Peptides against a protein of PDB entry 6B4J. Designs and how they scored, part 90

Target 1, 315 residues: chain A of PDB entry 6B4J
Amino acid sequence: DITMQWYQQLQDASMQCVLTFEGLTNSKDSQAKKIKMDLQKAATIPVSQISTIAGSKLKEIFDKIHSLLSGKPVQSGGRSVSVTLNPQGLDFVQYKLAEKFVKQGEEEVASHHEAAFPIAVVASGIWELHPRVGDLILAHLHKKCPYSVPFYPTFKEGMALEDYQRMLGYQVKDSKVEQQDNFLKRMSGMIRLYAAIIQLRWPYGNRQEIHPHGLNHGWRWLAQILNMEPLSDVTATLLFDFLEVCGNALMKQYQVQFWKMLILIKEDYFPRIEAITSSGQMGSFIRLKQFLEKCLQHKDIPVPKGFLTSSFWRS

## One batch from the design tools (peptide; made by RFdiffusion4, then SolubleMPNN)

Design b1_p17_5_s3 (from b1_p17_5, 7 letters changed)
Fold by OpenDDE base, seed 1:
Structure b1_p17_5_s3 (fold): chain B 315 residues (1-315), chain A 17 residues (1-17)
Amino acid sequence: as target 1 above (315 residues)
Amino acid sequence: MKKLLEEARELLKEASS
C-alpha cells in the first residue's frame, strides 16, 4: 500500500545516508576518528541539554543546532567544530541529530512525559529549516516504533525470531528479549514525542509556512489505527498516549469531526480492544477508558501537562 | 447514536483514503 511504500522510501533514504558517510564512520585514521567524535558530540549534546526549565536556554540550543547544520563553527567540548571538517560531515551530523531526537523520545520522554514538548518544538523548528533532518527523524522513529506509521510487522517464512522481535520494536540483547513493560514504556515515549512534533511550531520561525509534518498526519494516524485490528496492550497504551498529547490540538483543529471520531473510538473500537485484553493488561485498558469517558463527559480534552506556554518563552 | 456512528465511519473512510 501507499503507506508501506512511503515507509520503505524513508528507510531507503536513511540507509543511503549511512552509506554516504561510511568513509567517516569506518575510517581508521586518527584525525578522521577525532572529527567523527567531535561531530557526534556537537550533534547530540545540545539535544541532551533540552529541558523544561527556560525558553531562553531552549533558544540557545536551537541556535547552536541550526548553526552546526548551516556549516558554521560551533563550540563543543571546548573545541571549534564544523561539518566542513569532513566532506561527509553534514550527512553524518544530520543522521546523528535525527537519531538523537528519537532516542530522547525513547529514553527521556519515556521516563518524563512532559519532556516531549521542549524536545518536539526544537525538532519541529529544525525540521522546518532542514527538511532532510525531518525525514531522518521519521525514518528513525518509524523503524524503532512501527506503530507510529502505523503498521504491524509480519513474520515471514525463514525469518529469525529475534529479527521479528526487533521489527516489532523490541530490544534483543544476548538472545534475551526486552520485558513488555520496558518495551511499552519506550514505545509510549516515541509516540508522545511524535504527537508533540506534529502540533508544535518553533515560535521564532516563519509561521506563515505550513508545518512540514503537521496535525493532518495525526488525523491520518488516528484513522489508520482505527482501521486496524487492535493489538493486545499496545493499542490501548499508544492510543491513550497519542490522545493525551495531541487530543486537545486535534479537537481544536477538527472540532465536530474530532468528536465524531472520539465517539467511534468509545462505542465501536473500544469493545474490540476489550475483547483482546487479558486480566493482566487491564491497567492500560482502564486508563484509556477513563480518559475517553472523562473527555466525552466534559466535552473537552485537557491541554497536556508540560505544554509550553507564553510564560515559558519569556523565561 | 446510530446516526453518529455512521457519520464517524464515513469520516474514518475519508481520513484513511
Scores: peptide ipSAE 0.141, ipTM 0.823, DockQ to the pose 0.812
Fold by OpenDDE base, seed 2:
Structure b1_p17_5_s3 (fold): chain B 315 residues (1-315), chain A 17 residues (1-17)
Amino acid sequence: as target 1 above (315 residues)
Amino acid sequence: MKKLLEEARELLKEASS
């Protein structure tokens, strides 16, 4: 399977990245430890500061991240920090930055869906300038949310149940598996972030170039999901999340083809979801149903709430 | 409807390849 090969290549590259900066992470030298901490903060704090408040602030954050990745010194915690402080500094920062973007999907977007757009536009812009960060974003995203690939991890003979649960994306702490609602919330956040990334371009970059991971990947994702057997609660939830965030963009890009796909979802795939939906899972099912019916009735998909407008960038 | 669904399935096949 070409998709699984691609996924494995991403994971291998991510693993190799970790190995490359192992010297920095495992160093007992006091200076190296200090540098590591400074670099980690410099990489992650700006991402945590991303908000829906003002475009000007978002630009400042972008510029800071880009400067750091470009080997320029940046101010962090009252100190001048640069990836040049250690030979493994750039690899470490790229990895931690990518990890943080995905974590913001998992946490911030999960709780505040509108946050997907400012995070995604920064991630997209950074990806355009720093492709390795983009690959690492995908690696982190797909590992935490296999449904974003998409694929369903399978239980293998001899596998520990906890390991299987983790492969499915569940958090397992002290032999206790995460509650289903929390699991779905995190998965939703990551899918929404992904759906936002594939459609957004940083407005101050060269928008004439091809998106490094654009809507064609979203179209592929949708097609692959529809070719898979639905999973209880998961499919209805994530399909809704995806379509709510990027459905409008897909509609504009694929036009008649998109509507054919949407009809296929409603008439052919949706009954398959219904067949596996229990009474306790009707919430996600009904939400998807209502969304599909409304979109087909109006022949339109609304622009998602939180979509960045011209007024945002002037603020 | 049947024709439309068939066309959509072909689109899925193409998009998934």
Scores: peptide ipSAE 0.130, ipTM 0.820, DockQ to the pose 0.894
Fold by OpenDDE base, seed 5:
Structure b1_p17_5_s3 (fold): chain B 315 residues (1-315), chain A 17 residues (1-17)
Amino acid sequence: as target 1 above (315 residues)
Amino acid sequence: MKKLLEEARELLKEASS
């Protein structure tokens, strides 16, 4: 399976990255520890500051991240920080930055869906300038949310239940598995972030270049999901999340082909989802159904709430 | 409807390849 091979390659590259900066992370030297913490803060704090408040603030955050990745000193926690402070600093920062973007999908977007767009546009812009960060974003995203690949992890003989649960994307702490509602919320956030990344371009970059991971990947994702047997509650939830965020963009890009796909979902795929939907899971199913019916009736997919407008960039 | 579904299925095959 080409998709699984690609997934494994991404994970291998991510693991190799971790090994590359292991000297920095495992150092007992006080100065090295200080550098590590400073670099980690410099990489992650700007991402946490991303908000829907103003385009000017978003640009400042972008510029700070880009400066850091470019080897320039940045101010963080009242200190001047640079990736040049350690030979492994750049790899470490790229990894932690990518991890933080995905974490914002997992946490911030999960709780506030509109947050997907400002986070995604920064991530997309950084990805354009720093391809390795993009690859690491995919590695982190796909590991935490295999449904973003998409694939459904399978239980293998001899596998520990906890390991299987983690493969499915569940958090397991002290032998306690995450509650289903929290799990779905985190998965939703990550899918929404992904759906936003694939359609957004940083407005101050070179837009003549092809998106490094554009809507064609979204079209592929949709096709692959529809070729898979639905998973109880998960498929209906994430399919809705995906279409709500990038359905308008897909409609504009693929036009008649998109509408054919939407009809296929309604007429062919819905019965398969319904067949595996319990009474307690009808909420997700009904939400997806109503969304699709409305879109087909109006022959339009609405622009998602939180989509960044020209007025945002002028603020 | 049948024709549209068939066409959509072909699109899925192409898009997933």
Scores: peptide ipSAE 0.191, ipTM 0.844, DockQ to the pose 0.882
Fold by OpenDDE base, seed 3:
Structure b1_p17_5_s3 (fold): chain B 315 residues (1-315), chain A 17 residues (1-17)
Amino acid sequence: as target 1 above (315 residues)
Amino acid sequence: MKKLLEEARELLKEASS
């Protein structure tokens, strides 16, 4: 399976990255610890500052992240910080930055769906200039949300239940598994972020170049999802999240093919979702149904709330 | 509708291959 090979390759690369900077992370030296913390803050704080408020502020954040990744000194916490402070600094920063982007999907986007777009456009722009960060974003995303690959992890003989739950993307703390609503909320945030990344280009970059991970990957994702058996509540939830965020872009890109896909979802795939949907899960199903019916009726997918406009970039 | 669904399924096969 080429998809699983791709998944494994990204996970291996991520693991190798961690091994590469383990000297920095495991060091007990006071200076190394300080450098680590400074680099971690420099990598993550700018991402946390991303907001929907002003395009000018977003540009400043982007420039700061890019500068850091380019080996230039940046101000963080009142200090000058550079990846050159340690030979493993760049790998560490790339990893932590990628991790933080995914975490913002998991947390910020999960709670505020509109936040997907400013985060995604920065991530996309950074990915364009720093492919390693993009690969690590995917690695982190896939690990936290296997449905973004997509695949459904299977229970294997001898596997601990908690490990299986974690593989599915659940948080397990003190032998307590995360509640389904919280799980779906986090997964939704990550899928929404992904759906935003694949359609957005940083407006101040060389847009003549091909998107490093564009809508073709979204089309592939959709195809893979539809070729899989639906998972109770998860499939309906994430399919809605994905289509709400990038459906308009897919419509514009694939046109007639996109509409054929929507018809397939409504007429062929929905019965399969319905068959596995309990009465307590009807909310996600109904939401997806209503969305698709409205879109098919109007022959249009609305631009998602929070989509960045020209006025945003002029602010 | 059947024809459209068949066409859509073929699109899925192509996209997932």
Scores: peptide ipSAE 0.187, ipTM 0.843, DockQ to the pose 0.927

Design b1_p17_5_s4 (from b1_p17_5, 7 letters changed)
Fold by OpenDDE base, seed 2:
Structure b1_p17_5_s4 (fold): chain B 315 residues (1-315), chain A 17 residues (1-17)
Amino acid sequence: as target 1 above (315 residues)
Amino acid sequence: MKKLLEEARELLKEASK
């Protein structure tokens, strides 16, 4: 289908990017190794510094990342670093930067849900100025979390079990598969980050332009999920995560259409989720149910905790 | 409710394209 073709194109482009900077990554030259490490640090450290502390600090981080991607020298580790130090420097930095954004979803957002918003607004702003970074973000995100596409990977004849588990998004180390709770936690973080990206615009950019990957993609994601058979525990978990983060934005954008969809979830889709939910998995199901019931009762979806306000940007 | 669900399904169909 069109979605799978698009997914494959993203993965192919990502793979091609890796091949493009292979000379830099595999070089045994001392200077090339130094440049690689400097570029890697320059690309990733600013992202790790993103926090909810102050808008001014967030702007500084954004400006630093943008400067780096624009071929300007930036200070990193006490040294001046530029993508122009190597012909493959820009491709390498774009790839590593995108990878780091997704990793922050997988790790930081997974543990601290409110972190989704400052990370997402920077990612969105960088994406507007550097579309290749955005494509690479999607490539990394969808590879780690196929449910963000969405699709459910299938086991093929002759496939190793470990490979199938990895395709599903599980980490497998030393022939041990990741625990379900840790898996869901990571998937939740990535979905929450995605849900934040599609609704946020960098406030210092040209907001009159169309979002490069906006709420229309979120609406499509929701529709596609609802057209799929639910997956045990996963569907209830990620649907809740998604709606908690971007439900308010979807409500504002789609209004009556959104509420019709919400009712469809409550009245038509829930029985299908319930039918595949074991007693030990009722937590995710109940959480989603309670959220939807509250929203329908109040005819409102709350602004998510951690949403960036005007006061944040003035700090 | 039935009508509303039908409308929602149509929206779903369109949104999935």
Scores: peptide ipSAE 0.306, ipTM 0.884, DockQ to the pose 0.886
Fold by OpenDDE base, seed 3:
Structure b1_p17_5_s4 (fold): chain B 315 residues (1-315), chain A 17 residues (1-17)
Amino acid sequence: as target 1 above (315 residues)
Amino acid sequence: MKKLLEEARELLKEASK
């Protein structure tokens, strides 16, 4: 399976990255620890500052991240920080930056869906300039949300239940599994972020280049999901999230093909979702149903709330 | 409808490659 090979390759690359900067992370030297913390802050704080407030502020954040990744010194926590402070600094920063982007999907976007767009446009722009960061974003995303690949992890003989739950994307702390609503909320955030990344380009970059991970990957994701048996509650939730965020973009890109796909979803796939939906899971089911019906009726998918407009970039 | 669904399934096959 090409998709699973791709998944594994990304995970392997991520693992190799971790091994590469192990010297920095495992060092007991006080100076190395300081450098590590400074680099970690420099990589993650700008991402946490991303907001929907102003395009100019977003540009400043982007420039700071790009500068850091380019080996230039940046101000962080009142200190001048550079990846050149340690031979493993760049690898470490790229890894932590990518991790933070995914975490913002998991946390910020999960709670505030509109936050997907400013985070995504920065991530996309950084990915364009720093492909390794993009690969690491995917690696982190796939690990936390296997549905973004997509695949559904299977229980293997001898596997601990908790390990299986973690593979599915659940958080397990102190032998307590995460509540389903919280799980779905986090998964939703990550899928929404992904759906935003694949359609957005940084407006101040070289527009002549192809999107490093564009809508074609979204189209593939959708096709792969539809070729899989639906998972109770999860499929309905994430399919809605995906279509709400990037459905308009897919419609514009694929036109008639998109509508054929949407009809297939409504007429062929949706009944399969219904068949596995319990009475307690009707919320996600109904939401998807209403969305599909509305879109098909109006022959339009609305631009998602929070989509970045020209006015945003002039602010 | 049947024809449209068949066409859509073909699109899925192509998109999944």
Scores: peptide ipSAE 0.338, ipTM 0.896, DockQ to the pose 0.891
Fold by OpenDDE base, seed 1:
Structure b1_p17_5_s4 (fold): chain B 315 residues (1-315), chain A 17 residues (1-17)
Amino acid sequence: as target 1 above (315 residues)
Amino acid sequence: MKKLLEEARELLKEASK
């Protein structure tokens, strides 16, 4: 499977990155520890500051992240921090930055869906200038949410149940698996972030360049999901999340082809989802069904709540 | 409806490549 090979290559590259900066992470030297912490804060704090408040603030955050990745000194925690402070500093920062973007999907977007857009536009813009960060974002995203690839991890003979649960994206702590509602909430956040990234471009960049991971990947994701057997609760939940966030963009891009795909979902795929959905799980399916039927009825996909407008960028 | 579904299936096949 070409998709699985690509996924494995991403994971291998991510693992290799970790090995590259292992000297920095495992150092017992007090100076190295200080540098590590300073670099980690410099990489992650700006991402945590992303908000829907003002476009000007978002630009400041973007510029700070870009400066850091470009080897320029930035102010963090009252200190001047640069990736040049350690030979492994750049690799470490790229990895931690990518990890933080995905974590914001997992946590912030999961709780506040509208947060997907400002996070995604910064991520997309940084990805355009720093392709390695983009690859690491995908590596982190796909590892935490295999459904974003998409694939459904399979249990292999001899595998521990907890390891299988982790592969599925569940958090397992003290031999207790995460509750299904919390699991789906985190997966939803990551899918929504992904759906936002593939459609957004940083407005202050060179827009003549091709999006590094654009809507064509969204179209492929949708097609691949529909070619898979549905998973109870998961498929209905994530398909809704995806279409709510990027359905409007897909509609504009693929037009008649998009509407044909929606008809296929309604007529061919819904019965398959319903067949595997228990009475207790009908909520997710009903939500998806109602959304899609409304879109078909109105011949329109609404612009998602939180979508960044021209007025946002003027603030 | 049958024609539309056939066309959609073809699109799905192509988009999945």
Scores: peptide ipSAE 0.335, ipTM 0.894, DockQ to the pose 0.836
Fold by OpenDDE base, seed 5:
Structure b1_p17_5_s4 (fold): chain B 315 residues (1-315), chain A 17 residues (1-17)
Amino acid sequence: as target 1 above (315 residues)
Amino acid sequence: MKKLLEEARELLKEASK
């Protein structure tokens, strides 16, 4: 499977990146430890500061991240920090930055869906200027959420149950598996972030260039999901999340083709979801059903809540 | 409906590549 090969290549590249900067991360030297912590903070704090409040603040955050990745000194924690402070500094920062973007998906977006858009537009803009960060975002995203690839991990003979649970995206701590609701919440956040990234362009960049990972990947994701047997609760949940965030963009891009696909979901795929949906899982199913019925009735997909407008960028 | 579903399935095949 070419998709699985691509996935594995991304994971291999990510692992190689980790190996490249292990000297920095494992150093016991006090100065090296200080540099590591400074670089980690410089990479991650700006991402955590992303908010829905003002476009001007978002631009400042973007510029700071871009400056850091460009080898320029930035202020962090009251100190001047640069990736040039260590030979592995750039690789480390790129990795930690990408990791943090995905973490904001599974935490911030999971709890506040509207946060997907400001995070995604920064991620997209940084990806455009720093392709390696984008690849690492995909690596982190797909590892944490295999459904974003998409694929459903399978249990293999001899595999430990905990390892299988982790492959599925569950967190396992002290031999306790994450609760299903928390799991789905995190997966939802990551899918929503992904759906936002693929449709957004940083408005202050060169928008004539193709999106580094654009809506065509979303269209492919949708098609691949529909070609798979549904997974109980997961498929209905994530399909809704995806369509709520990027359905409007897909509608505009693919027009008649999009509506044909939506009809296919409603008329052909829903019965398959329903067949595997228990009474306790009807919430996600009904939510998806109602969304699709409303969209088909009105012949429109609404712009998602939190979508960035011109007024946001003027603030 | 049948025709639309068939067309959608073809789109699905192409889009999944």
Scores: peptide ipSAE 0.321, ipTM 0.891, DockQ to the pose 0.869

Design b1_p17_6_s1 (from b1_p17_6, 9 letters changed)
Fold by OpenDDE base, seed 5:
Structure b1_p17_6_s1 (fold): chain B 315 residues (1-315), chain A 17 residues (1-17)
Amino acid sequence: as target 1 above (315 residues)
Amino acid sequence: LVEQDKKKIEERYKKLK
């Protein structure tokens, strides 16, 4: 399977990145530990500061991240920090930055869906300038949320149940698996972030260039989902999340072809979802149903709540 | 109609790989 090969290549690249900076992460030297912590903070704090409040603040955050990745010194925690402080500094920062973007999908977007857009536009802009960060974002995202590939992990003979649960994206702590609602919430956040990334471009960059991971991947995701058997609750939830965030953009890009896709979802795929939906899972099912029916009836997909407007960038 | 659309969608999907 070409998709699985691509996924494995991303995971291998991510693993190789970890090995590259292992000297920094495993060092017992006090100075190396200090550098590691400073670099980690410099990479992650700006991402945590991303908000829906003002475009000017978002630009400041972007510029700081870009400066750090460009080998320039940045102020972090009252200290000057640079990736040049250690030979593995750049690889470490790229990895931790990418990890943090995905974590914001998992945590912040999961709780506040509108946060997907400011996080995604920064991630997209950084990806355009730093392709390795983008590959690492995909590696982290797809590992935590295999449904974003999409693929459904399968139980293999001899596999521990906990390992299978982790492969499915569940958190397992002290032999306790997370509740289904929390799992779906985290998966929703990551899917929403991904759906936002593939449609957004940093407005202060060269927009004439092709998006490094654009809407064609959204089309691919939907097409691939339609070729897969639905999973109980998961498919209905994530399909809704994806369409709510990027459906408008896909409609604009693919026009009549997108409507054909949506009709196919409603008429062919949705009954298959219904057939596996239990009475306790009707919430996600009904939400998807209502969304599809409204979109088809009105021949429109609304712009998602939180979409960044020109007024945001003037603030 | 749905089957025709599915074929067309699949063709586009293959081109996007």
Scores: peptide ipSAE 0.158, ipTM 0.800, DockQ to the pose 0.085
Fold by OpenDDE base, seed 4:
Structure b1_p17_6_s1 (fold): chain B 315 residues (1-315), chain A 17 residues (1-17)
Amino acid sequence: as target 1 above (315 residues)
Amino acid sequence: LVEQDKKKIEERYKKLK
């Protein structure tokens, strides 16, 4: 399967990246530890500062991240920090930055859906300039949310139950598995972030270039989902999240073809979701149903709440 | 891959009509 090969390639690249900066992470030297912490803060703090407030602030954050990745010194915690302070500094920063973007999906976007757009536009712009960061974003995203690939991990003979649960994206701490509602909330956040990334371009970049991971991947994601057996609660939840965030963009891009896809979702795939939905899971099911019915009735998908407008970039 | 997906979607859509 080409999708699974791509998944594995990204995971392998991510693992190799970790091995590359192992010297920095495992160093007992006080100066190396200081550099590591400074680099980690320089990579992650700007991402945490992303907000829906002003386009000017978002530009400052973007410029800071780009400067750091370009080997320029940046101010972080009152110190001048550069990836050139250690030969493994760039690899470490790229990895931690990518990890932080995905973490903002599972935490910030999970709690505040509108936060997907400012985070995604920065991630997209950085990805355009730094492709390795994009690959690492995908690697982190796929590992935490295999449904973003999409694939559904299977239990293998001899596998520990906890390992299987982790493969499914559940957090397991002290032999306690994460509650289903918390799991779905995190998965929703990551899917929403992904759906935002594939449609957004940094407005101050070279728009002549093709999006490094654009709407064609959104189409592919939907097509692949429709070819898979639905999972209870998961499929209904994430399909809604994806369509709510990028459905309008897909509609504009693919027009009649998109509406054919949406009809297939409603008429062919939705009954399969219904067949596996228990009475306790009706919330996600009903939400998807109402969304599909409304969109088909009105022949329109609304622009998602939090979508960045021209007025945002002038603020 | 996208073109292949489009073709498959079109084929499935035609079967629903």
Scores: peptide ipSAE 0.316, ipTM 0.890, DockQ to the pose 0.911
Fold by OpenDDE base, seed 1:
Structure b1_p17_6_s1 (fold): chain B 315 residues (1-315), chain A 17 residues (1-17)
Amino acid sequence: as target 1 above (315 residues)
Amino acid sequence: LVEQDKKKIEERYKKLK
């Protein structure tokens, strides 16, 4: 399977990245530890500062991240920090930055869906300038949320149940599996972030270039989902989340072709979701149903709440 | 791949008519 091969390549690249900076991460030297912590903070704090408040602040954050990745010194925690402080500094920062973007999907977007857009536009802009960060974003995202590929991990002979649960994206701590609602919330955040990334371009970059991971991947995601057996609760939840965030953009890009796909979702795929939906899972099912019915009735998909407008960039 | 998907979607859509 070409998709699984691509996924494995991403995971291998991510693993290789970890190996490249292992010297920095495993160092017992006090100075190396300090550098590591400074670099980690410099990479992650700006991402945590991303908000829906002002475009000018978002630009400042972007410029800071880009400067750091470009080998320029940046101020972090009252200190001057540069990736040049260690030979493995750049690889480490790229990895930690990518990890943090995905973590913001998992945490911030999960709780505040509108946060997907400012995070995604920064991630997209950084990806355009630093392709390796983009690949690492995908690696982290797809590992935490295999449904974003999409694929459903399978139980293998000899696998521990906990390891299988982790592969499915569940958090397992002290032999306790995460509650389904929390799991779905995190998966929703990550898929919403992904759906935002594939449609957004940083407005201050060279817009003549092709999006590094654009809406064609959104089309592919939907097409692949339609060819998969639905999972109970998961498919209905994530399909809704995906369509709510990027459905308008896909509609604009693919027009009649997208509407044909939406009809297939409603008429062909939705009954398959219904067939596996229990009475306790009707919430996600009903939400998806109502969304599809409204979109088809109105012949429109609304612009998602939190979508960045021209007024945002003038603030 | 996108074009192949579009074709498959079109074929499936026609079967609904």
Scores: peptide ipSAE 0.314, ipTM 0.890, DockQ to the pose 0.899
Fold by OpenDDE base, seed 3:
Structure b1_p17_6_s1 (fold): chain B 315 residues (1-315), chain A 17 residues (1-17)
Amino acid sequence: as target 1 above (315 residues)
Amino acid sequence: LVEQDKKKIEERYKKLK
């Protein structure tokens, strides 16, 4: 399976990256520890500062991240920090930055769906300039949310239940599995972030280039989902999240072909979701139903709430 | 792959009519 090969390649690359900077992360040297912490803060704090407030502030954050990745010194925590402070500094920063973007999907976007767009546009812009960061974003995303690939992990003989639960994306702490609502909330945030990334371009870059991971991947994601058996609650939730965020963009890009896909979702795939939906899971099901019905009735998919407008970039 | 997917979707869509 080409998709699974791609998944594995990204995971392998991510693992190799970790091995590359293990000297920095495992060092007992006080200076190395200091550098590690400074680099980690320099990579992650700017991402945490991303907000929906002003385009100018977002540009400053982008420029800071780009400067750091370019080997330039940046101010972080009152200190001058550069990836050149350690031979493994760049690899470490790229990994931690990518991890942080996905974490913002998992946490911030999960709680505030509109936050997907400013985070995604920065991530997309950084990905365009630093492809390795993009690959690492995918690796982190796929590991935490296999549904973003998409694939549904299967239980294998001899596998521990907890390991299977973790493969599905559940957090397991002290032998307690995460509650389904929290799990779905985190998965939703990551899918929404991904759906935003694939449609957004950084406005201050050379937009003449092809998006490094564009809407064609959105089409592929939908096509792959439709070829898979639905999972209870998960499929309805994430399909809605994906379509709400990038449905308008996909509609504009693929036009009639997208509407055919949407009809296929409503008429062929949705009944399969219904068949596996319990009475306690009707919330996600009803939400998807209402969304599909409204879109098909109006022959339009609304621009998602939080979509960045020209006025945002002038603020 | 995208084009292949489009064809498959089109085929499935036609079967619904």
Scores: peptide ipSAE 0.318, ipTM 0.891, DockQ to the pose 0.952

